# Peptides against a protein of PDB entry 4BOS: the designs that were tried, part 46

Target 1, 163 residues: chain A of PDB entry 4BOS
Amino acid sequence: PVLTRTVVPADNSCLFTSVYYVVEGGVLNPACAPEMRRLIAQIVASDPDFYSEAILGKTNQEYCDWIKRDDTWGGAIEISILSKFYQCEICVVDTQTVRIDRFGEDAGYTKRVLLIYDGIHYDPLQRNFPDPDTPPLTIFSSNDDIVLVQALELADEARRRRQ
Target 2, 163 residues: chain A of PDB entry 4BOS as posed
Amino acid sequence: PVLTRTVVPADNSALFTSVYYVVEGGVLNPACAPEMRRLIAQIVASDPDFYSEAILGKTNQEYCDWIKRDDTWGGAIEISILSKFYQCEICVVDTQTVRIDRFGEDAGYTKRVLLIYDGIHYDPLQRNFPDPDTPPLTIFSSNDDIVLVQALELADEARRRRQ

## One batch from the design tools (peptide; aimed at target 1 A10 D70)

Design b1_p29_2_s3 (made by RFdiffusion4, then SolubleMPNN; from b1_p29_2, 17 letters changed)
Fold by OpenDDE base, seed 5:
Structure b1_p29_2_s3 (fold): chain B 163 residues (1-163), chain A 29 residues (1-29)
Amino acid sequence: as target 1 above (163 residues)
Amino acid sequence: SREEELRRERERARRLAKELQAERERELE
């Protein structure tokens, strides 16, 4: 089994496309972003006391309006929210630093998904199997640290290609 | 700069994670 990336469109919704891909078991749907943006806005709007300006960097209402735009980029805040919503750890391997940022690592989730990030673009990661009839795996056990090592290897290779 | 923006975003995300963890701890008590 080998960990690989699926390159999603380099648009302003790459995070949403990538998250959707991994949490849905490998479904590539570039049109999923509007729904996911609305989902995040709904979650944020539902608890203005928790999702404060201190957390969002803007007022609750401003954030909701902002994230629903089709030209705004998702980031760490959105990943945190989506981790909670999907009840899974979202691990982002950064190709610039060759480090993994874990979102939801202390929440006690039993599953994790992985993204690869280069500073501006997100792609989903998947485990391919030697048997071509076995579909790729995108949802891993939160105890599977081998997949994290493989993700770091991918990031390191990506970094070397840029040097 | 974009780098500074990302730094601030990560800081906000860490604060969010901390608050979420605290909330979960209260739920488990």
Scores: peptide ipSAE 0.054, ipTM 0.629, DockQ to the pose 0.024
OpenDDE base, seeds 1, 2, 3, 4: peptide ipSAE 0.024, 0.029, 0.018, 0.026; ipTM 0.537, 0.552, 0.449, 0.563; seed 2 fails the geometry check

Design b1_p29_2_s4 (made by RFdiffusion4, then SolubleMPNN; from b1_p29_2, 18 letters changed)
Fold by OpenDDE base, seed 4:
Structure b1_p29_2_s4 (fold): chain B 163 residues (1-163), chain A 29 residues (1-29)
Amino acid sequence: as target 1 above (163 residues)
Amino acid sequence: DRARRLEEERRRARELARELQRELEEELR
């Protein structure tokens, strides 16, 4: 079993495509972004007291309008929201620093998914199996520290290739 | 520019994560 990267389109919605891929068990759907943007906006709009300007960096309404645009980049705040929504850890391995940012790490989730991030672009990670009849795994146990090690190794290799 | 924005987003995300953590801790009790 090897942890591998699936390259998604380098568009403004790479985060959403990547998250959708991993949480849906390996479904590549570049058209998922509008729906996911709306989902995030609905979550934020549903609790303006919680999702305050202090957290969002803009008013609740401004954020909702902003995130629903097709030309705005998803980032760490959206990951946090999506982690809560999907009730899983979202682990982002950064190829520039070879570090993992774990979203939802203290929430007690039993599952985690992994993304790889190069400073601009997000891609999903999956575990491939030697058995061709076994589909790749994108959802891991939150206790699976091996997958985190593998992600770090993958990121380190990616960093070396770029240097 | 993008790098700066990402740093800001990460900061905001950390703040959100802390709030979410507290919420979840309350739900688990």
Scores: peptide ipSAE 0.054, ipTM 0.601, DockQ to the pose 0.025
OpenDDE base, seeds 1, 2, 3, 5: peptide ipSAE 0.031, 0.030, 0.022, 0.026; ipTM 0.613, 0.589, 0.553, 0.569; seed 1 fails the geometry check

Design b1_p29_3 (made by RFdiffusion4)
Pose (drawn by RFdiffusion4):
Structure b1_p29_3 (pose): chain A 163 residues (1-163), chain P 29 residues (1-29)
Amino acid sequence: as target 2 above (163 residues)
Amino acid sequence: PVRHPPVLTDEEAAAFTAESEAAEAARLA
């Protein structure tokens, strides 16, 4: 089986669309983005002690309004929040310098999902099977460290192809 | 919603990304 990128629209909401794709087991639905952003705002507004002005670069309320827009990009804050909400490890494979940032690293989730990130775009990763009957898988066991190795190699290859 | 959409080639994926960005820039203009 081969680790594969599926290209989602680069409409400013790719982070949410990509996370949704992998946690829902391979469903592409761009319309999920506004709801996922509202979910983020709900969580950010619920903990102003943690989501401080220093962390957000603006007021808690300003950040909530900002993230609810259809043109702002999700990032580490959003990913950390979505990892907890969905109770899975979200592994971002960064093809800029070829590394993996593992959200939910120490929460002991049983599940793991992968996104590929080039500094500008987010796309979901999935495992494809050469058997006509076996659909792609997007959710992997936390014990499954080999998929992380395959993702690192895909990051190397993706970096070479992009250059 | 679409479950497991077809995988694009590198050329198709580059073109799709460029079109998506251009369409979104036009919408925000």

Design b1_p29_3_s1 (made by RFdiffusion4, then SolubleMPNN; from b1_p29_3, 10 letters changed)
Fold by OpenDDE base, seed 4:
Structure b1_p29_3_s1 (fold): chain B 163 residues (1-163), chain A 29 residues (1-29)
Amino acid sequence: as target 1 above (163 residues)
Amino acid sequence: AIRNPPVLSDEEAEAKLAADEAAFAARLA
């Protein structure tokens, strides 16, 4: 088994496309972004006490309008929300730092998914199997630390290639 | 670094980073 990267379009919605890919078991659908953006906006709007200006950097309403634009980038706020929504840990391996940021790690989820991030672009990660009849795996056990090691290896290789 | 500010507090973020670092180091040992 090998962990591999699936390159998704760099259309400003790569985070949403990547999350959708991994949580849906490997379905590439860039058209998912508008609905996912709306989902974020709905959740943000539903809890203005938590999603305050201090958290959002703008008013709750302004953020909702902003995230629904097709050219704005999601980040940690979106990942946190999506982790909770999909009831899984979302692990983001950063090729710039060769570190993994884990979202939802304290929630007790039994599942984890992985993204790779270079400071601008997000891509999903999947495990490919030698058996051609076995589809790639995108949803891992939250106890699967091997996949985290493999993700770090991918990030380290990516960092070295940039030099 | 992940885009947008983290939802976690600075203290929580630091604790998470430290835990992840320690866990990884332990796996390499």
Scores: peptide ipSAE 0.045, ipTM 0.542, DockQ to the pose 0.019
OpenDDE base, seeds 1, 2, 3, 5: peptide ipSAE 0.032, 0.031, 0.035, 0.036; ipTM 0.555, 0.629, 0.541, 0.638; seed 2 fails the geometry check

Design b1_p29_3_s2 (made by RFdiffusion4, then SolubleMPNN; from b1_p29_3, 8 letters changed)
Fold by OpenDDE base, seed 2:
Structure b1_p29_3_s2 (fold): chain B 163 residues (1-163), chain A 29 residues (1-29)
Amino acid sequence: as target 1 above (163 residues)
Amino acid sequence: PIRNPPVLSDEEAAAFRAASIAARAAALA
């Protein structure tokens, strides 16, 4: 078994496409972006007390309108929202620093998914198996620390290749 | 130190994906 990267389109919605890939099917589907953006907006709109201007950097309504645009980028806030929504850790390995940011790490989730980030682009990570009939795995146990080590190795290699 | 990784079954992964899909559908309904 080896951890590999699936390159998603370098459009403004790479984060949403990547999260969708790892949590909803293991299928590259850039067409999911509008729905993922709407999902985030719906979550934010549903709890204006929690998702305050202090958290969002703009009013709740302004954020919802902003995130639904097809030319705005998701980041840490959106990852945190999606981690909470899907009830899983979202672990982002950064190729620039070769470090992992673990979103939802304090929530006690039993599942984790992994993304790789280069400072401007997100891609999903998956575990491939030697048996070609065994589909790749995108969802891991939150106790699987091996996958985190593999992610760091992958990020380090990407850094060396400037990928 | 690294401990032995626990194995997540295909069934567990499939269940999580199904739950994720259902949750999104419910949220956007």
Scores: peptide ipSAE 0.646, ipTM 0.903, DockQ to the pose 0.028
OpenDDE base, seeds 1, 3, 4, 5: peptide ipSAE 0.589, 0.023, 0.024, 0.026; ipTM 0.880, 0.622, 0.637, 0.594

Design b1_p29_3_s3 (made by RFdiffusion4, then SolubleMPNN; from b1_p29_3, 8 letters changed)
Fold by OpenDDE base, seed 1:
Structure b1_p29_3_s3 (fold): chain B 163 residues (1-163), chain A 29 residues (1-29)
Amino acid sequence: as target 1 above (163 residues)
Amino acid sequence: AIRNPPVLSDEEAAAYLAASEAAFAARLA
């Protein structure tokens, strides 16, 4: 089995597209972004005490309006929210540093998904099998540390290729 | 680098997880 990258459009919504891809078992749907952005805004708006200006870098209302734009980038706040919403650990391997940031690792989730990040763009990761009849996997056990090693190897190769 | 995520207290995390679990279940229904 080999961990591979599926390139999604670089349309400012790559994070949302990538998350949707992995949590839905490999469904590429760039049109998912508007609804996911609205979901983020709804969750942020629902708890202004926690999602304060100190955390958001702007007022709660301003952030909600901002994240609903089709040209703004999601980040750690969105990943954290989506991890909780989908009840899974989201692991992001960074090609620039060859490091993995794990979101939701202390929540006790049984599942993890993986993204690859180059400092600007997010793509989803999947495990492909030699047997063509075995479908690729995007959802892994939260105890599967082998997939994390494979992600690091993939990121290291990407870094060498300036990817 | 990815901007820092928010940090939840244990109590806040538990409440958020419960709400998120319900929302996720509703989405799958």
Scores: peptide ipSAE 0.033, ipTM 0.531, DockQ to the pose 0.020
OpenDDE base, seeds 2, 3, 4, 5: peptide ipSAE 0.028, 0.017, 0.028, 0.032; ipTM 0.530, 0.442, 0.541, 0.539

Design b1_p29_3_s4 (made by RFdiffusion4, then SolubleMPNN; from b1_p29_3, 8 letters changed)
Fold by OpenDDE base, seed 4:
Structure b1_p29_3_s4 (fold): chain B 163 residues (1-163), chain A 29 residues (1-29)
Amino acid sequence: as target 1 above (163 residues)
Amino acid sequence: AIRNPPVLSDEEAERFLAESEAAFAARLA
């Protein structure tokens, strides 16, 4: 079994596409972004006291409008929200630093999904199996630290290749 | 560091995550 990267379109919604891919078990659907953006906006709007200007960098309403645009990028806020929404740990391996940012690690989730990030683009990670009829695995046990090691190796290789 | 406007450092991201988790836990309690 090998951990591999599935390249998704660089259409400003790569984070949402990547998250959708991994949480849905390997379904590539770039058209998922609008609904996921709306989901973020709904959650942000539901708690303006927590999602304050200090956190958002703009008013709650402005952020909701901003994230629903088709040309804006999600980040840590979106990943945190999606981790909680899907009840899974989201691990993002950064090729620039060869580090893993873990979202939801203290929530007690039993599931873990992985993304790879290069500073401007997100891609999903999956485990491929020798049997071509066996679909790739995108949802791992939160206890599977081997997959994190493999993700770091992928990131390190990407950094060395300046990818 | 994971990008988000404003751009968060790793430390800021961790802090946000911790606060977010606490907030969600409080709402679900």
Scores: peptide ipSAE 0.025, ipTM 0.557, DockQ to the pose 0.022
OpenDDE base, seeds 1, 2, 3, 5: peptide ipSAE 0.024, 0.090, 0.024, 0.021; ipTM 0.542, 0.682, 0.539, 0.557; seeds 1, 2 fail the geometry check

Design b1_p29_4 (made by RFdiffusion4)
Pose (drawn by RFdiffusion4):
Structure b1_p29_4 (pose): chain A 163 residues (1-163), chain P 29 residues (1-29)
Amino acid sequence: as target 2 above (163 residues)
Amino acid sequence: STAEEKERIRSLSLEEQRALQTERFMEME
């Protein structure tokens, strides 16, 4: 089986669309983004002690309004929040310098999902099978460390191809 | 306005969408 990128639209919401794709087991639905952003705002507004002005670079309310727009990019704050909400590890494979940032690293989730990130775009990763009957898988066991190795190699290859 | 711009972007090819987002990112940097 081969680790594979599926290209989602680069419409400013790729982070949410990509996370949705992998946690829902391979469903591409760009319309999920507004709802996912509202979910983020709901969680950010619920903990102003943690989501402080220092962390957000603006007021809690300003951040909520900002993330609810259709043209703002999700990042680490959003990913950390979505990891807890979905109760899975979200592994972002960064092809800029070829590393993996593992959200939910120490929460003991049983599940793991992968996104590939080039500094500008997010796309989901999935495992494809050469058997006609076996659909791609997007959710992996937390014990499954080999998929992380394959993702690191895909990151190397993706970096070479992009250059 | 941002929703309309988002639908406009979705009417482009995937390659054009990615190129456009890269250009905009470079302008922001």

Design b1_p29_4_s1 (made by RFdiffusion4, then SolubleMPNN; from b1_p29_4, 16 letters changed)
Fold by OpenDDE base, seed 1:
Structure b1_p29_4_s1 (fold): chain B 163 residues (1-163), chain A 29 residues (1-29)
Amino acid sequence: as target 1 above (163 residues)
Amino acid sequence: SSSARRQEILSLSLEEQRRLAEEEFRKLQ
């Protein structure tokens, strides 16, 4: 089996599209972002003590209004929130540094999903199988550390190609 | 702590991260 990248549209919502893709088992829906933005805003609004101004860099209300805009980009805060919501570890491999940033690694989740990040754009990763009757997988066991090695190799190759 | 462990792992080189991943995989077999 090999780990491959599925390129999603390069828009303001590539993070949300990528997360949706992997957590839904490989469903590409470029129109998913508005609902995911609302979901994040709802979660943040529900716990102002945890999602404090110190964490958000702005007031809870300001963040909620900001993230619901269709022209704002998601990042580490949003990934952390989505990890908690979907109850899975989200591993982001960075092609610039060839390092994996793991979100939710201390939460005891049994599942992990993977994204690849180039500094401005997110794409989802999937495992492909030689058996044509076995569909690609996007959700892995949290014990599957081979997939992390494969992600690093994929990112290293991407870095060498400057992509 | 978990936070300290996370920062440690994230600071590792490609080679060390690969080594760690492979080691963890082996331990889980």
Scores: peptide ipSAE 0.025, ipTM 0.372, DockQ to the pose 0.021
OpenDDE base, seeds 2, 3, 4, 5: peptide ipSAE 0.017, 0.016, 0.022, 0.019; ipTM 0.406, 0.358, 0.420, 0.457

Design b1_p29_4_s2 (made by RFdiffusion4, then SolubleMPNN; from b1_p29_4, 19 letters changed)
Fold by OpenDDE base, seed 5:
Structure b1_p29_4_s2 (fold): chain B 163 residues (1-163), chain A 29 residues (1-29)
Amino acid sequence: as target 1 above (163 residues)
Amino acid sequence: SASAARQARLALSLEEQRALAEAEALAAQ
């Protein structure tokens, strides 16, 4: 089994496309972004006490309007929200720092998914198997630390290619 | 709290979502 990167379109919605890919078991759907943006806005709007201006950096309503725009980029706040919604840990390996940022780490989720980030673009990660009849895996056990090691290896390789 | 309850209601596990998708696929046969 080998951990591989699936390159998604380099548009303003690469985070949403990547998250959708891994949580849906490997479905590439670049058209998922509007729905994902609405989902996040719905969650934020539903709990103004938790999603306060202090957390969002803007009013609850302003954030909801902002995130639903087609040209706004998702980041840590959106990842955190999606982690909670899908009840899984989202691990993002950064190719610039060769570090993994873990979202939902303290929630006790039994599952984790992985993304790779280069500073301006998100892509999903998947495990391919030698048997072509076995579909790639995108949802891992939260106890599977091997996949994190493999993700770091991919990041190291990417960094070396840039040097 | 009411806020916590709202968060809980919105959350859906991957397994639950998978099961729902499978059920919908079967119903669409």
Scores: peptide ipSAE 0.022, ipTM 0.503, DockQ to the pose 0.021
OpenDDE base, seeds 1, 2, 3, 4: peptide ipSAE 0.021, 0.019, 0.018, 0.020; ipTM 0.545, 0.542, 0.494, 0.501

Design b1_p29_4_s3 (made by RFdiffusion4, then SolubleMPNN; from b1_p29_4, 19 letters changed)
Fold by OpenDDE base, seed 2:
Structure b1_p29_4_s3 (fold): chain B 163 residues (1-163), chain A 29 residues (1-29)
Amino acid sequence: as target 1 above (163 residues)
Amino acid sequence: ADAARRAAVLALSLEEQRALAAAEAAARA
C-alpha cells in the first residue's frame, strides 16, 4: 500500500474540495465548496462567544459573509471547524517544512484524514492498495501512525521536486 | 445525527451545487 496525492483544482476552495474528498471516501466534487463555506458560516454564527473577533480577525458577521465568498481562503480556523464537524482528526503535511499539523488531536476522535499542503494549495491524500479491486482509503484510524510516516515521506519527495 | 447534519448542509447549497455541476458539464462538453 502506498500513500498518494489526488490533485484537486488550484482555486480558492482547494481546502474545502480536499476535505470533502477525504471525508466522503474519495469523492472529487468541486461543487462542494459552497456548501462547505455555508456550513462553516453557520457554525461560526451559532457560537459568537467562542468564535470571537479576536479569533476571527473580524466580527462574527463579517467573517460569515467573508467565508461564503467564492474567492476567500480557507485556513487553520476552517480546518479546525471541519475537524469538529466531521468528528475526525485532520492532519496536514506541509511540503515546505516536512512537518505535520494535527487538528482535532485533543478531541479523542477515532478517525483521521490527511491533506498535503505546499504553502498555497491543499490536496487530499489516499492509500492505494495493490489489489486493483480494493478502492483507495481516505479515512484512517487515529492510531495509524504509519500513515503519518508515509505522509512525511511523500512530503519530503514533493519538497525535492519543489512541490 | 451526522447524517442529519450532512443532509442539512447539502440542502443549504443545492442550488449552487447544481449551478456548478452544470458549468462543469458544459466545460467538459
Scores: peptide ipSAE 0.024, ipTM 0.447, DockQ to the pose 0.036
OpenDDE base, seeds 1, 3, 4, 5: peptide ipSAE 0.016, 0.017, 0.017, 0.018; ipTM 0.422, 0.447, 0.414, 0.457

Design b1_p29_4_s4 (made by RFdiffusion4, then SolubleMPNN; from b1_p29_4, 17 letters changed)
Fold by OpenDDE base, seed 3:
Structure b1_p29_4_s4 (fold): chain B 163 residues (1-163), chain A 29 residues (1-29)
Amino acid sequence: as target 1 above (163 residues)
Amino acid sequence: SDAARRAAVLSLSLEEQRALAEAEAAARA
């Protein structure tokens, strides 16, 4: 089995597309972004005391308006929210540093998904199997540390290829 | 800034993460 990336469109919604891909078991749907943006905004708006300006970097309302725009990029806050929403650990391997940022790692989730990030663009990761009839795996056990090693190796190779 | 926001989220405690989950659940209801 080999861990590979699926290149999603390089649009402003690559994070949402990538998350949707992995949590849905490998479904590429760039049209998912508007609804996911609204979902994020709804969650943030639901708890203005927690989602404070200190966390958001802007007022709750400003953030909600901002994230619903089709030209704004998601990041750590959105990943954290989506991790909790989908009840899975989201691991982001960074090709620039060859490090993995784990979101939801201490929440006790049994599953994890992986993204690869180059400082600008997010792509989803999947495990491909030798058997062509076996669908790629995008949802892994939170105990599967091998996939994390594979992600680091993939990121290191990407770094060498300037990806 | 993006950097500040990223750093803030990465530093969230388990309790804060649970609060996020709770807020999320409330939004789904």
Scores: peptide ipSAE 0.022, ipTM 0.479, DockQ to the pose 0.026
OpenDDE base, seeds 1, 2, 4, 5: peptide ipSAE 0.018, 0.019, 0.010, 0.016; ipTM 0.517, 0.561, 0.373, 0.443; seeds 1, 5 fail the geometry check

Design b1_p29_5 (made by RFdiffusion4)
Pose (drawn by RFdiffusion4):
Structure b1_p29_5 (pose): chain A 163 residues (1-163), chain P 29 residues (1-29)
Amino acid sequence: as target 2 above (163 residues)
Amino acid sequence: SALSEFLMALWEADPEAQHALHRAMVEAS
């Protein structure tokens, strides 16, 4: 089986669309983004002690309004929140310098999902099978460390191809 | 917006071309 990127629209909501794709087991639905952003705002507004002005670079309310727009990019704050909400590890494979940032690293989730990130775009990763009957898988066991190795190699290859 | 509709249509026709164009616009900013 081969680790594969599926290209989602680069419409400023790719982070949410990519997370949704992998946590729902391979469903592409761009319309999920407004609701996922509202979910983010709901969680950010619920903990102003943690989501402080220092962390957000603006007021808690300003951040909530900002993230609810259709043109702002999700990042580490959003990913950390979505990892907990979905109760899975979200592994971002960064093809800029070829590394993996593992959200939910120490929460003991049983599940793991992967996104590939080039500094501008997010796309979901999935495992494809050469068997006509076996659909792609997007959710992997937390014990499954080999998929992380395959993702690092895909990151190397993706970096070479992009250059 | 009109730009969003254009980029979506480009994505449906060719996702890689849509990403390349999006990258170029981001870098030009």

Design b1_p29_5_s1 (made by RFdiffusion4, then SolubleMPNN; from b1_p29_5, 16 letters changed)
Fold by OpenDDE base, seed 1:
Structure b1_p29_5_s1 (fold): chain B 163 residues (1-163), chain A 29 residues (1-29)
Amino acid sequence: as target 1 above (163 residues)
Amino acid sequence: SAEQEELLKLWEEDPEKAVELVRQRILAQ
């Protein structure tokens, strides 16, 4: 098995496209972004006490209006929300630092998905199998630490390519 | 919206059903 990167469009919604890809088992659909933006806005609006200005950097209402725009970028807040919604740990390997940020790690989820991030762009990760009868895997056991090692290896290789 | 509020209520009851509903909405575009 080999962990590989699927390149999604380099638009303002690459995070949403990447998350949707991995949580839906390898479905590439950039048209998912508007709906996922609306979902996040609704979740944030539903709990203004938790999603405070201190967390959002802007008022709750301002954030909701902002995230629904088609030209704004998602980040850690959105990943955390999507982790909870999809009931899975989202692991993001950073090619600049060669480190993994884990979202939802304390929630007790049985599943994890992986993204790769270069400081600007998100892409989904998948495990390919040598057996042609076994389709690529995007949803892993939360106990599968091998996939995390493989993600770090991919990040390290990506870092070397930039040099 | 009322539609999104219904989704959140559904999620509280059954997250998997809410995920499926979002998937269907995306596919219906």
Scores: peptide ipSAE 0.719, ipTM 0.944, DockQ to the pose 0.025
OpenDDE base, seeds 2, 3, 4, 5: peptide ipSAE 0.721, 0.719, 0.721, 0.715; ipTM 0.946, 0.944, 0.944, 0.944; seeds 2, 3, 4, 5 fail the geometry check

Design b1_p29_5_s2 (made by RFdiffusion4, then SolubleMPNN; from b1_p29_5, 16 letters changed)
Fold by OpenDDE base, seed 1:
Structure b1_p29_5_s2 (fold): chain B 163 residues (1-163), chain A 29 residues (1-29)
Amino acid sequence: as target 1 above (163 residues)
Amino acid sequence: SAEREEMLALWEEDPERALALAEERARAA
């Protein structure tokens, strides 16, 4: 099995496209972003005590309006929210540092998904199998640490290529 | 505020710790 990246469009919504891809088992849908932005805004609006200005960097209402724009980028806050919503660990391997940030690690989720990040752009990761009858996997066991090693190897190679 | 700047910096430096801190602050609120 080999871990590979699927390049999604380099637009303002690459995070949302990437997350959607992995949680849906490998469905590329660049049009998913508007609805995912609305979903995040709805979640944030529903809990103003937790999602305070100190956490969001702006008022709850300002954030909700901001994240629903088509030209704003998702980041760590949005990843943490999506991890909770999809009830999965989201692991982001950084090609610049060759390190993995794990969101939802302590939540007790049984599944994890992986993204690769170059400091600006997010792409989804998937495991391909040599058996043609076995489709690629995007959802892994939270106990599968081998996939994390593979992600680090992939990131190291990307760093070598300046990606 | 100092609290805001601290949290924003932590999100960039250590997202896992930022989330943990956020949850802690939420429980205390």
Scores: peptide ipSAE 0.039, ipTM 0.460, DockQ to the pose 0.025
OpenDDE base, seeds 2, 3, 4, 5: peptide ipSAE 0.023, 0.026, 0.036, 0.005; ipTM 0.384, 0.586, 0.431, 0.264; seed 3 fails the geometry check

Design b1_p29_5_s3 (made by RFdiffusion4, then SolubleMPNN; from b1_p29_5, 14 letters changed)
Fold by OpenDDE base, seed 2:
Structure b1_p29_5_s3 (fold): chain B 163 residues (1-163), chain A 29 residues (1-29)
Amino acid sequence: as target 1 above (163 residues)
Amino acid sequence: SAEREELLALWREDPERAVALYREKVLAQ
């Protein structure tokens, strides 16, 4: 089995498309972003005490309006929220640093998904199998440390290609 | 997960209720 990436559109919603892809078992749906943006906004709006200006960098209302735009980029806050909502660890391997940022790692989730990030664009990662009848795997055990090693290798290769 | 799918389905029907349930059942864990 080999860990590979699926290139999603390089639009402002690549994070949402990538997360959707991995948590839904490998479904590419570039149209998922508006709904996911609304979901995040609803969650944030529901808890202004936690999602304060200190956390958001803007007022709760401003953030909600901002994230619902179709041209704003998602990041760590959105990943954290989605990790909690989907009850899975979201691991983002960064090709610039060849490090993995783990969201939800202390929550005790049994599942993890992986994204690859180049500083601008997010893509989903999946494990391909030699058997063509076996679909790629996007949801891994949180105990599967091998997949993390493979992700680092993939990121390192990506970095070398840019060098 | 089944819980995720249920929560997502509820959200599509009643976002406020779904988020309330989310806070109660998920964030409280």
Scores: peptide ipSAE 0.264, ipTM 0.820, DockQ to the pose 0.021
OpenDDE base, seeds 1, 3, 4, 5: peptide ipSAE 0.128, 0.112, 0.176, 0.121; ipTM 0.708, 0.686, 0.758, 0.703; seed 3 fails the geometry check

